Peptides against a protein of PDB entry 7PB4. Designs and how they scored, part 301

Target 1, 105 residues: chain A of PDB entry 7PB4
Amino acid sequence: KMLNIKEYKEKLLSTLGEFLEDHFPLPDRSVKKKKKNIQESSVNLITLHEMLEILINRLFDVPHDPYVKISDSFWPPYVELLLRNGIALRHPEDPTRIRLEAFHQ
Target 2, 218 residues: chain B of PDB entry 7PB4
Amino acid sequence: DALQMAVGYFEKGPIKASQNKDKTLEKHLKTVENVAWKNGLASEEIDILLNIALSGKFGNAVNTRILKCMIPATVISEDSVVKAVSWLCVGKCSGSTKVLFYRWLVAMFDFIDRKEQINLLYGFFFASLQDDALCPYVCHLLYLLTKKENVKPFRVRKLLDLQAKMGMQPHLQALLSLYKFFAPALISVSLPVRKKIYFKNSENLWKTALLAVKQRNR

## One batch from the design tools (peptide; made by RFdiffusion4, then SolubleMPNN)

Design b2_p25_4_s1 (from b2_p25_4, 12 letters changed)
Fold by OpenDDE base, seed 3:
Structure b2_p25_4_s1 (fold): chain B 105 residues (1-105), chain C 218 residues (1-218), chain A 25 residues (1-25)
Amino acid sequence: as target 1 above (105 residues)
Amino acid sequence: as target 2 above (218 residues)
Amino acid sequence: IKEELEILEHIFRTLSNAEQWVNFY
């Protein structure tokens, strides 16, 4: 029984990863090459998958303060996607912090 | 309030004495339409009007117009949806009204406050897959509702039989792919990994309204 | 693990539905 749950979790994570790569890829860095003047913001953007992993891990690791600080590595459209779809919630007093939504409440 | 008078008219029915019954009906219907598209309706107003639209109290044309106006201001009560489904069992609504209801249910799914009771209706929705007109929208609804515990061998067989009858429909493939995800041992058939899940463009009659609701609730 | 699975399933469904909406609109 436990082995089946672990295997199912691994499969779910893999399928979600593939889905996110196909449907929510990072913006191609290649498009930035043509307009010279946009400073190569050297900031490595994280994937939507990585963003979700951070949020989930924070919820389980620090349940009393499940908020994650938004860094420059967070692509703003994906932050907005999570907020708009009720996957994440913005901190009421600190707009730079978001948490995973409590779907069980 | 003009809206309260309109809702009250639909709830109580036409008062016998008015010679201009059709003009009064149209006036109240236009009031509901105007408020629903501009501001949305309160959960209580949706509860009343949704039940009326599916009860067979009025003609199909009126019921269709009411259903098109079931746009929430904030949320839709799960209880309203459960009651609405109960009216589908009574069979007093037209086939076109049933199609419109399932389209509405899919479109408004995220605005329903709770899903626990709706999830218990899974078997009822699954039975509606046999209706060719409902099938695309029911597949979409089931895609939203399906949990691992819903994926049973008899349901897999029914979906495969439907696929054999109807061909490889995108909406059916989407549901089968989800079933295969939850229970790969039940589906030996290699489903083409469609990168894009295509549910039929529900001509989303509510596209502009839903965008407005989401903007107001931000 | 069960709770995490429920969260992941919910996220997957939600994002899948969102993608469909973006493609249809």
Scores: peptide ipSAE 0.452, ipTM 0.471, DockQ to the pose 0.268; fails the geometry check
Fold by OpenDDE base, seed 5:
Structure b2_p25_4_s1 (fold): chain B 105 residues (1-105), chain C 218 residues (1-218), chain A 25 residues (1-25)
Amino acid sequence: as target 1 above (105 residues)
Amino acid sequence: as target 2 above (218 residues)
Amino acid sequence: IKEELEILEHIFRTLSNAEQWVNFY
């Protein structure tokens, strides 16, 4: 039973990863490395997959404070996607923090 | 910085009675346009310029050009949007500027950092449905904003009345379908099951800019 | 592990349904 659950988890994660890559890709990095201003910290956007991973991990690692602070690496449209679809919830007092929604409560 | 000088010009207004006021204005507009389309604007720059564009401080042509350049580098402050809406209430902007603002608001909706205060403006946006020029864009905005708590009997009646007056417009149907989803008991009318919600997406003036913003934030 | 699976399944189902919504933009 446990082996089957682990295998199923791996398959589900793989399928979800593929799905997110196909349907929710990061917005195309036009690779044009124009050389000039190196110093503007090109805030590397994280993928929707990475966002979900962060949210899920936070829920399990810190269940008493499951909120994640939205950084500049969080692409706003994907944050809004998660919020609008009830996957994530904004903190009631701090709108810069979001958590994974408790779907089973 | 050329952008800071341009923003400062619009904020403070022309200091000197320069004989060439129009050339100076055009120079600063072009600076804002170039930066906005190339790199986007910082939230603070959008706050200043968006407020100016809707305040009636400048002519309609200038305001239109400024609004078209309200492209974020990263995010738009909700407070900037609230301030902008407050200017709509004052009524110093043209009808075309109002339309452009609602188009902008829909186009940039996902880039707004917070929605809590914007959601409180739901009633104001809903009242703007009566304007035939605004109606398609307001329906789209309301579709994005609507929560179960916003779906009230009087609003359902108003939407149905609008539909009766204007016909079965796709944007009205989309909003009504959402209302029916949240409150099926309030909408007895059978709505056609549309697999696709069609808002006028075809004329997103910012489509290329949004793609560029998305690319830069990667 | 079971709870995580339930969460992942829910997310997947929700996003699969949401794809129909994102295409509205």
Scores: peptide ipSAE 0.462, ipTM 0.412, DockQ to the pose 0.215
Fold by OpenDDE base, seed 2:
Structure b2_p25_4_s1 (fold): chain B 105 residues (1-105), chain C 218 residues (1-218), chain A 25 residues (1-25)
Amino acid sequence: as target 1 above (105 residues)
Amino acid sequence: as target 2 above (218 residues)
Amino acid sequence: IKEELEILEHIFRTLSNAEQWVNFY
């Protein structure tokens, strides 16, 4: 029974990853607007998959403070996607922090 | 409180001796509507009023208005939903009331405190797919409820048969796609790769109220 | 593990329906 749950989890994670890559890819960096001097702080954006992993892991690792700080690596449209769909919640006092919503409560 | 008096009126029913029964009913109904849209209703108030709306105690027009104002302040009790479904089995509500209930259930799904008992009603909801008027909303509900353990060969066959009867409906395809996700070996048919899953917008009736509820509970 | 599965399933369903509601009326 436990083996089947683990295998199912792995399959679900894999399929979710594929789904997210297909439907929620990162924006193509290709709009190199040639404007010269702005320091290409090439902020490496994380995938929606990586965002979700961070949020899920934080919920289980630190349940008393399940909030993750939004960095520049978080693509704002995906943050908004999670918030709008009730997947994530913004911290009431710190707008730079979000948590996974506790769907089991 | 005016709301408590209104809820009490619907619970106890109209007192026989009131000459102005219709005016009293309308007054209480407006009170419930106003509070529900402004502040939402407590879980206990929803429990009472939802059962009343589906019991056939009042006429279809009143039941429809009650259902439209089943807006939670915070949460909806799962028990209220289970009781409501039990009334659907009794068959005292109109077809339009059933449709409205399923729309409500989909719209309010995230505000239901628990899903364990609702998940046990999976078979009942699945049987309701045979009703052409309910089918789009039931597919959406099942899409929200479906777990791997629910995906059985007989249900796959029923969905495929339904698709053969009704044609390639977006809501059926969405549910079938989810079934394929959980059990790819059961669905040999190539489902069209739809980039978007489309359900009827059940939330349209409550969209503004739901936004307000989410803002209050933040 | 069950809780995590429920979360993942919920996320998957939610994102699959994200902003994809078609008004058939």
Scores: peptide ipSAE 0.444, ipTM 0.474, DockQ to the pose 0.234
Fold by OpenDDE base, seed 1:
Structure b2_p25_4_s1 (fold): chain B 105 residues (1-105), chain C 218 residues (1-218), chain A 25 residues (1-25)
Amino acid sequence: as target 1 above (105 residues)
Amino acid sequence: as target 2 above (218 residues)
Amino acid sequence: IKEELEILEHIFRTLSNAEQWVNFY
């Protein structure tokens, strides 16, 4: 039974990863690479998958403070996607922090 | 780069000595339009061009065309939006440009990097509800911005007064329903349970561009 | 692990539905 749960988790993660890559990819930054202006620290955006992983891991690792600080690596449309769909919640006092919604409460 | 030359032209203004000012302007405007619709614009390019569109530096036709092509490649800086709102306060832009700006702001809301300073402008946006032309789009914007702390008795009264004057408009009802959610004690009036919030699709002007951005991001 | 699976399933269903909505707008 436990082995089947682990295998199912891996399969679900793989399927979710593929789904997110297909339907919620990162914005193609390919156009900005040609402009040599030095100072744009090309903040590498994280994928929606990586964002979800961070949120899930924080919920389990630090359940008393499950909030993640939004960095420049978080693509705003994906943050808004998570908030609007009730997947994430904004911290009531700090709008720069979001948590995974506890769907079980 | 053709785009950099175009942006630089709008930033510096037309060189007085050019006999073909209109042809040069049109060339640069088409360059910006083509890049914006094909690839989107960088945040820095949007910062420059958005300010130009609202500053009154150019005529209304040019400003309208610039504003219509404010399509991000990735993100819009919150600072650009704050600066843009500051130009609205100066009043050098036409009423049609103001409407277009609010439509743009709603359509591009998710692409704005931060919302903290925009949220501080809540009172300014709320005051703009009194403009009948802006009201539908401002209601939509406020629906996106409203937090519990923004729901005050005086704002509830103003919304109810607007509803009494304008009738039960779908956009006003949507905002009132959100206010009732945050502060049920402030709104004793039974609001019709609307299953669907109907805002005018402000995104329609940019639908193809946003689809293209989403497809390039697919 | 069970709780994590439930969360993942919920996220997947929610995002799948969200995409359908984005395609309608």
Scores: peptide ipSAE 0.459, ipTM 0.392, DockQ to the pose 0.236

Design b2_p25_4_s2 (from b2_p25_4, 11 letters changed)
Fold by OpenDDE base, seed 3:
Structure b2_p25_4_s2 (fold): chain B 105 residues (1-105), chain C 218 residues (1-218), chain A 25 residues (1-25)
Amino acid sequence: as target 1 above (105 residues)
Amino acid sequence: as target 2 above (218 residues)
Amino acid sequence: IEEELEILEAIFRRLSNAEEYINFY
């Protein structure tokens, strides 16, 4: 029974990963913003997959404070996507923090 | 007419005696969908069906399907939109239906015959900016509606607070840029000069239908 | 592990039903 659950989890993660890459890819960095001297904070945007992993891990690691701080690596459209589809919730007092939604409702 | 029978079914509701309620409902939904996507709907049909979709008379799945086929043949009555917004206040529709309505309202904005009464609802729409799911679409709607008279200090503060909370969202920046255009003294903050305004493509759901409507009305 | 699976399934279902693909700004 346990082996089948692990295999199913791996398959689900793989399928989700492929789905996210196909339907929610990061924007191609290739749009050469004309280098005006603003220090392009080379903040590498994380994938939607990585963002979800962070949120899920935080929920399990710190269940009493399951909120993750939105960093510059969080692509704003992904944050909006998660909020709109009821996957994430904004912290009531700190809008810079989001959590995974409690799907038990 | 099959369409009139379908609209009448949604307006009057299911007659108690029909054993095949779900089959009848599906038949009428398909009739409305087929006509709406092929030819568009008359303003009177949109008036009836739009109110039904937001009234909570039917389930979310039915309401969503009705709302997705609110495609005008020519125009949408402003009165229909005002009535629809009144249903948002009653709170019987789901969050997803509200999002879809705002997307629809933005997508169909140019097909609404008048804007005078809709402009009076500016305060109501502005209050909906607090909903994270609605915020991008409401910003787009407000961008379309905003006049100089709507740009008040308290609204500027609310937008700046939202920007502080949500970050520099393109839809918020677009609206703030418009506010700065109308009232530069109220916005001391340097906004990035965006040559192009970027809103989410709310019209994507209706893109093909809208092209057809525009072609028929040429 | 079972709880995590339920969460992943729920996320996948919600994203698969998402009507808006992210417009790249």
Scores: peptide ipSAE 0.521, ipTM 0.430, DockQ to the pose 0.201
Fold by OpenDDE base, seed 5:
Structure b2_p25_4_s2 (fold): chain B 105 residues (1-105), chain C 218 residues (1-218), chain A 25 residues (1-25)
Amino acid sequence: as target 1 above (105 residues)
Amino acid sequence: as target 2 above (218 residues)
Amino acid sequence: IEEELEILEAIFRRLSNAEEYINFY
């Protein structure tokens, strides 16, 4: 039973990873369009997979304060994607913090 | 008729009924759904059912189903929409119901008989931009409602702040572009010239029904 | 592990139903 759950988890993670890479890739750095988007081109953006991993880990590691601070490595469209699709929630008092949604409530 | 009985049930029926297990409830829901998708609903029927869907009289599942079948035969009364928005202020509806309502409002916008009172609700809709789930649909609605008089410095600042937080979202860009059109002096930021306005296709849920409504009203 | 699976499934379902906003960048 545990082996089957672990194998299923690994398969699900792999499938999710592939899905995220295919459908939600990071913007290609090559389009240095000189738009002074105030996001300094110097910040390494994390993948959506990494962002989700951070949020999931925080939920399990600190269940009483499951909020993650949005860093410059968080691509704003990913944050919006998660919030909009009910995957994440903003902190009610601090809009710079997000948590994973409680899907089981 | 069966529709009148169904509408009457929702109007006078049990308060806070949440269970799909009520055979009577399901029968009446199916009746409303069938008529709405085939023929559309009269403005009076929409007035009653739309208010019920947002009042919290029934459970979220029922409210969602009712909202999905708010398809007009001809027109939707502006008063029905204003009353519906008033229920959003009471806060008894779920977040998903609010999203669905805004999607519905955008999709059905052209079928609303008048816009004068809806335009007065501009400030309320604009305040709803802070809700991340609502933001795309509210931007679309505001794009449809925005007049030059609505473009104020404080609203520009709020939109730019939202853009800073959310990135250059297509729906925000569309609204900002409209704001820049009406008041270029208030928006110093260079916006990309987009030939196409990119809002989510809010109509997708009702696309077939809306086509049928347009065909019946030609 | 079961809770994590449920979370992952929920995320996957929600993202699979997400209308592709990112394709606009």
Scores: peptide ipSAE 0.523, ipTM 0.435, DockQ to the pose 0.191; fails the geometry check
Fold by OpenDDE base, seed 1:
Structure b2_p25_4_s2 (fold): chain B 105 residues (1-105), chain C 218 residues (1-218), chain A 25 residues (1-25)
Amino acid sequence: as target 1 above (105 residues)
Amino acid sequence: as target 2 above (218 residues)
Amino acid sequence: IEEELEILEAIFRRLSNAEEYINFY
C-alpha cells in the first residue's frame, strides 16, 4: 500500500509536470538577444510547476502562515490562473501574498 | 536592432530635417508592429511606447496603432499603466484612444506585474463610468479591481443611478453583483443570479496576437 | 504524503478544467 502511494505520487508529479509544460509554458523570451542595452529584465520567471511547489511547501512547512509573497519571479498570468481556478487564495489584507487553497475545508 | 531604432525614434521624436518624415515614421511603426505581434514587446519598450501613445506627441492614427501593438512578451509594468492613466487625466488623447486604452487595460490585466498602485486609481476608474463609451470596459476593469474596501455607499448609489439611466446592462449587473457579494446590506435590490458574468468578450483585438504567442511557445 | 497527494490531485483536476490559460478580457 505505501509503495503504491509513493509510486502513484511520483507518477502524478511526472504527469503534472508534463501537463504544465505542455499547457502552461512560460512565454518564450527568445526575442533575439541582439544588442546589449535592452535591460533584459533579469527577472527569471519561475515555471508554474515551481510556483505550485513553493505554495505546497509553504503550506506544509508553515501551516500557521501558509502565505507566500508574490515575487517578481511570479508570472502574473500564473498567479491569476491559480486564483481564478480556486487553487490559490489572496491574503485578505495583503494582496502581495497568496496561499494554496485548503481543498479539504 | 531595428526595434531599438524604432523605439528610439518615437522617444526622441522625428528629427526636423528629414524630408521623408512620414516614410520613416511608417517604417518604424511597422517595425514595432511586426515585433509586437510576432514576439511581444519588453516591459521597457511598452513603458516608452505606451507613454508616447497617450501623451499626444503624435497624431491619433499613430497613437492608435502604437496602442494596438502594446503586446507584452512577458509582463507590463504597473508603473507604465499608472503613467498612462495620468495622461488620461491631462486629456490630450482622443475619446477613441481612451476607449482603446481601457480595452487594452482589461485585455492585458493579467500581464500587469502588480496591482497595488492600479487599485489606488479605483476612484478615477469609477468616475469614468459616467462616460457611456467607456462604461462597459470600466465595469469590467472595476470587476477585476474591486475589493470589499472599495464598496462604499456612495458608489452603490452611483451604480444604481447608472442602472436606472442605462437599464440593466450585463456589465453593470456583473459589477453590482460583486458589490452585493462584498456588501449585501448596501444593495437591497434583488439582482438576477447570473451564473455567467458576460462581460462582452470585447473583441479582444489582442486575442489573435496572444494565441500566436501561445502557439510559438508550443 | 496522503494529504499532499490529495492536494496534487485537486490542483491537477482544477488546472485540467481551466478553460483559458490567460483570460484576456
Scores: peptide ipSAE 0.517, ipTM 0.388, DockQ to the pose 0.226; fails the geometry check
Fold by OpenDDE base, seed 2:
Formats: structure tokens, sequence, C-alpha cells
Structure b2_p25_4_s2 (fold): chain B 105 residues (1-105), chain C 218 residues (1-218), chain A 25 residues (1-25)
């Protein structure tokens, strides 16, 4: 029974990963390097998968403060996607922090 | 008439003594749904049922089903919409009901008889842009409502701040482009020239019904 | 593990029902 749950979890994670890559890919970096010297801080955007992992891990690791600070690595459309679809919630007093929605209530 | 009985049930509320309250409720919901999708509802029926759906008198599931069948036979009264928005201010409806209402409002916009009073609610709708779940639909609504007089410096700032927060969303871009059209001096930012404006298809829920309404009103 | 599984299923369900906004860029 436990082996079946672990296997199912792994299969679900794999399927979710593939789904996220197919349907919610990061925008292609192909915006031409126009030479302007703006230190485009090469902020590496994280995948939606990585963002979800961070949120899930924070919920389990720190259940009393499950909020994650939105960094520059968080692609704003992903944040909006999660908020709009009831997957994440914004902190009521700090708009720079989000948490995973409590699906068990 | 079965529809009149159903509307009367929702207006007066459930009679306490019926052991089959849920069956009666379901029967009346099905009656309203059937008539609304086949023929549309009269403006008076929409006035009653729309207010009920947003008042919090019934549970979220019931309110959602009622709101989904707010399909006009001919027109929707502007007064019904204004009253509905007043219920949004009271906050007794769920977030999902609010989203559905804005989707409905956009989808049914052309069937609303007048827009003068709705235009006075511009500030209220604009404030709702801060709700991440509502933002796409509110942008679409504002795109339909925005006049030159509504384009103020403080609203431009709020839209640009929202864009900075949410990224360049198609719905925000569409609204900003409209703002730039009315007041080019207020928006120094270069907006990509989009040949086509893209909003979420709020009408998808009612696509078949809206086609039928348009056919009946031709 | 069961709680995590329920969360993953809920996320997947919600994302699968999400209207594709991102594909417009």
Amino acid sequence: as target 1 above (105 residues)
Amino acid sequence: as target 2 above (218 residues)
Amino acid sequence: IEEELEILEAIFRRLSNAEEYINFY
C-alpha cells in the first residue's frame, strides 16, 4: 500500500512536471540583446514547477508562517496565475509575500 | 406558470414546512435554467433573480447556478445591474460569484438597455482591479466603459503599478492602450502596437445562449 | 504523503482548468 502511494506520487509529479513544461513554459529569452548598457541583472526566472515546489515546501517546513517572499526570479505572470486560480494567496499585510492555498479546508 | 412559481420561490424564500426543501429548490432551479437557456428571461425576472444571486440569501452553489442562467430574452435593465453591484459592496457573495458576475456583466454588456448609471460606477470597478481574480474581467469591463473623462493621472499610475506587479498582461495592455488613445500625454511608456485586442472569452459560458438571444432580437 | 498528494492533485486540477493566458506571449 505505501509503495503504491509513493509510486503514484512520483507518477503524479512527473505528469505535473510535463504538464507545466508543455502548457506554462517560461518566455523565450530571445528578446534581442539590444546593446543598451542597462545592467539587465540576468535574474534567472524559475519555472512554475520550481515555484510550486518552493510554496509546497514552505507550507510543510514552516506551517505557522507558510508565506514565501516574491523574488525577482518569480515571473509575474506565474504569480498572477497562481493567485487567480486559487492556488496561492497573497499576504494580507505584505503584498510581496504569497502562500500556498489551504486546500484541506 | 412554472417559471413564475420558481421565481416566486426564490423571492419569498423556502417555505419552512417542506421536508423536501432540497428537492423543491432543485426543481425550481431546473425550471429557471430550462427557460433561461431556451427562451431567455424577462427583464423583471432577471431583476429579481440577479439580486437574489448576489444577496447571499442562498448558498454559493445555488447563487452560481442562478447567475449562470441570467440570460435575457431581450434586454437587461441597467437598474438591475446597479442593484447587483450594490450587493458586491455588501460582501455577502463568494469570490467565485464575484468573478462570475463580472464575466456575466461583460458577456451581457450589449444587452443592458442603458449605460449612464453603470458609467458612474467606474471608480468602483477600477478599485476592483486590485483583486487578482477579478483583474482580467474588470479590465475588459473598463475597456468597454472607459471614456476620455475617466482617464485621470492617478488611474494611469495605478495601471502602470499593476502592470509592474503582474507583468504585461494582455488585458492590462488593452486597457492601457485605450487610455493612451484618450490621453497620450499621460502615458509616456511605449506600448506594443497590437492589431488585435485580446480579452478572456468571458462569453464562452453563454456563447450558445448569446447567439440565440441575438437571433431573437434581430 | 497523503496530504502532499492531495495538494498536488488540487494544484493539477486547478491548473488544468486555468485559461491559457501565458500562451499569448
Scores: peptide ipSAE 0.525, ipTM 0.440, DockQ to the pose 0.180; fails the geometry check

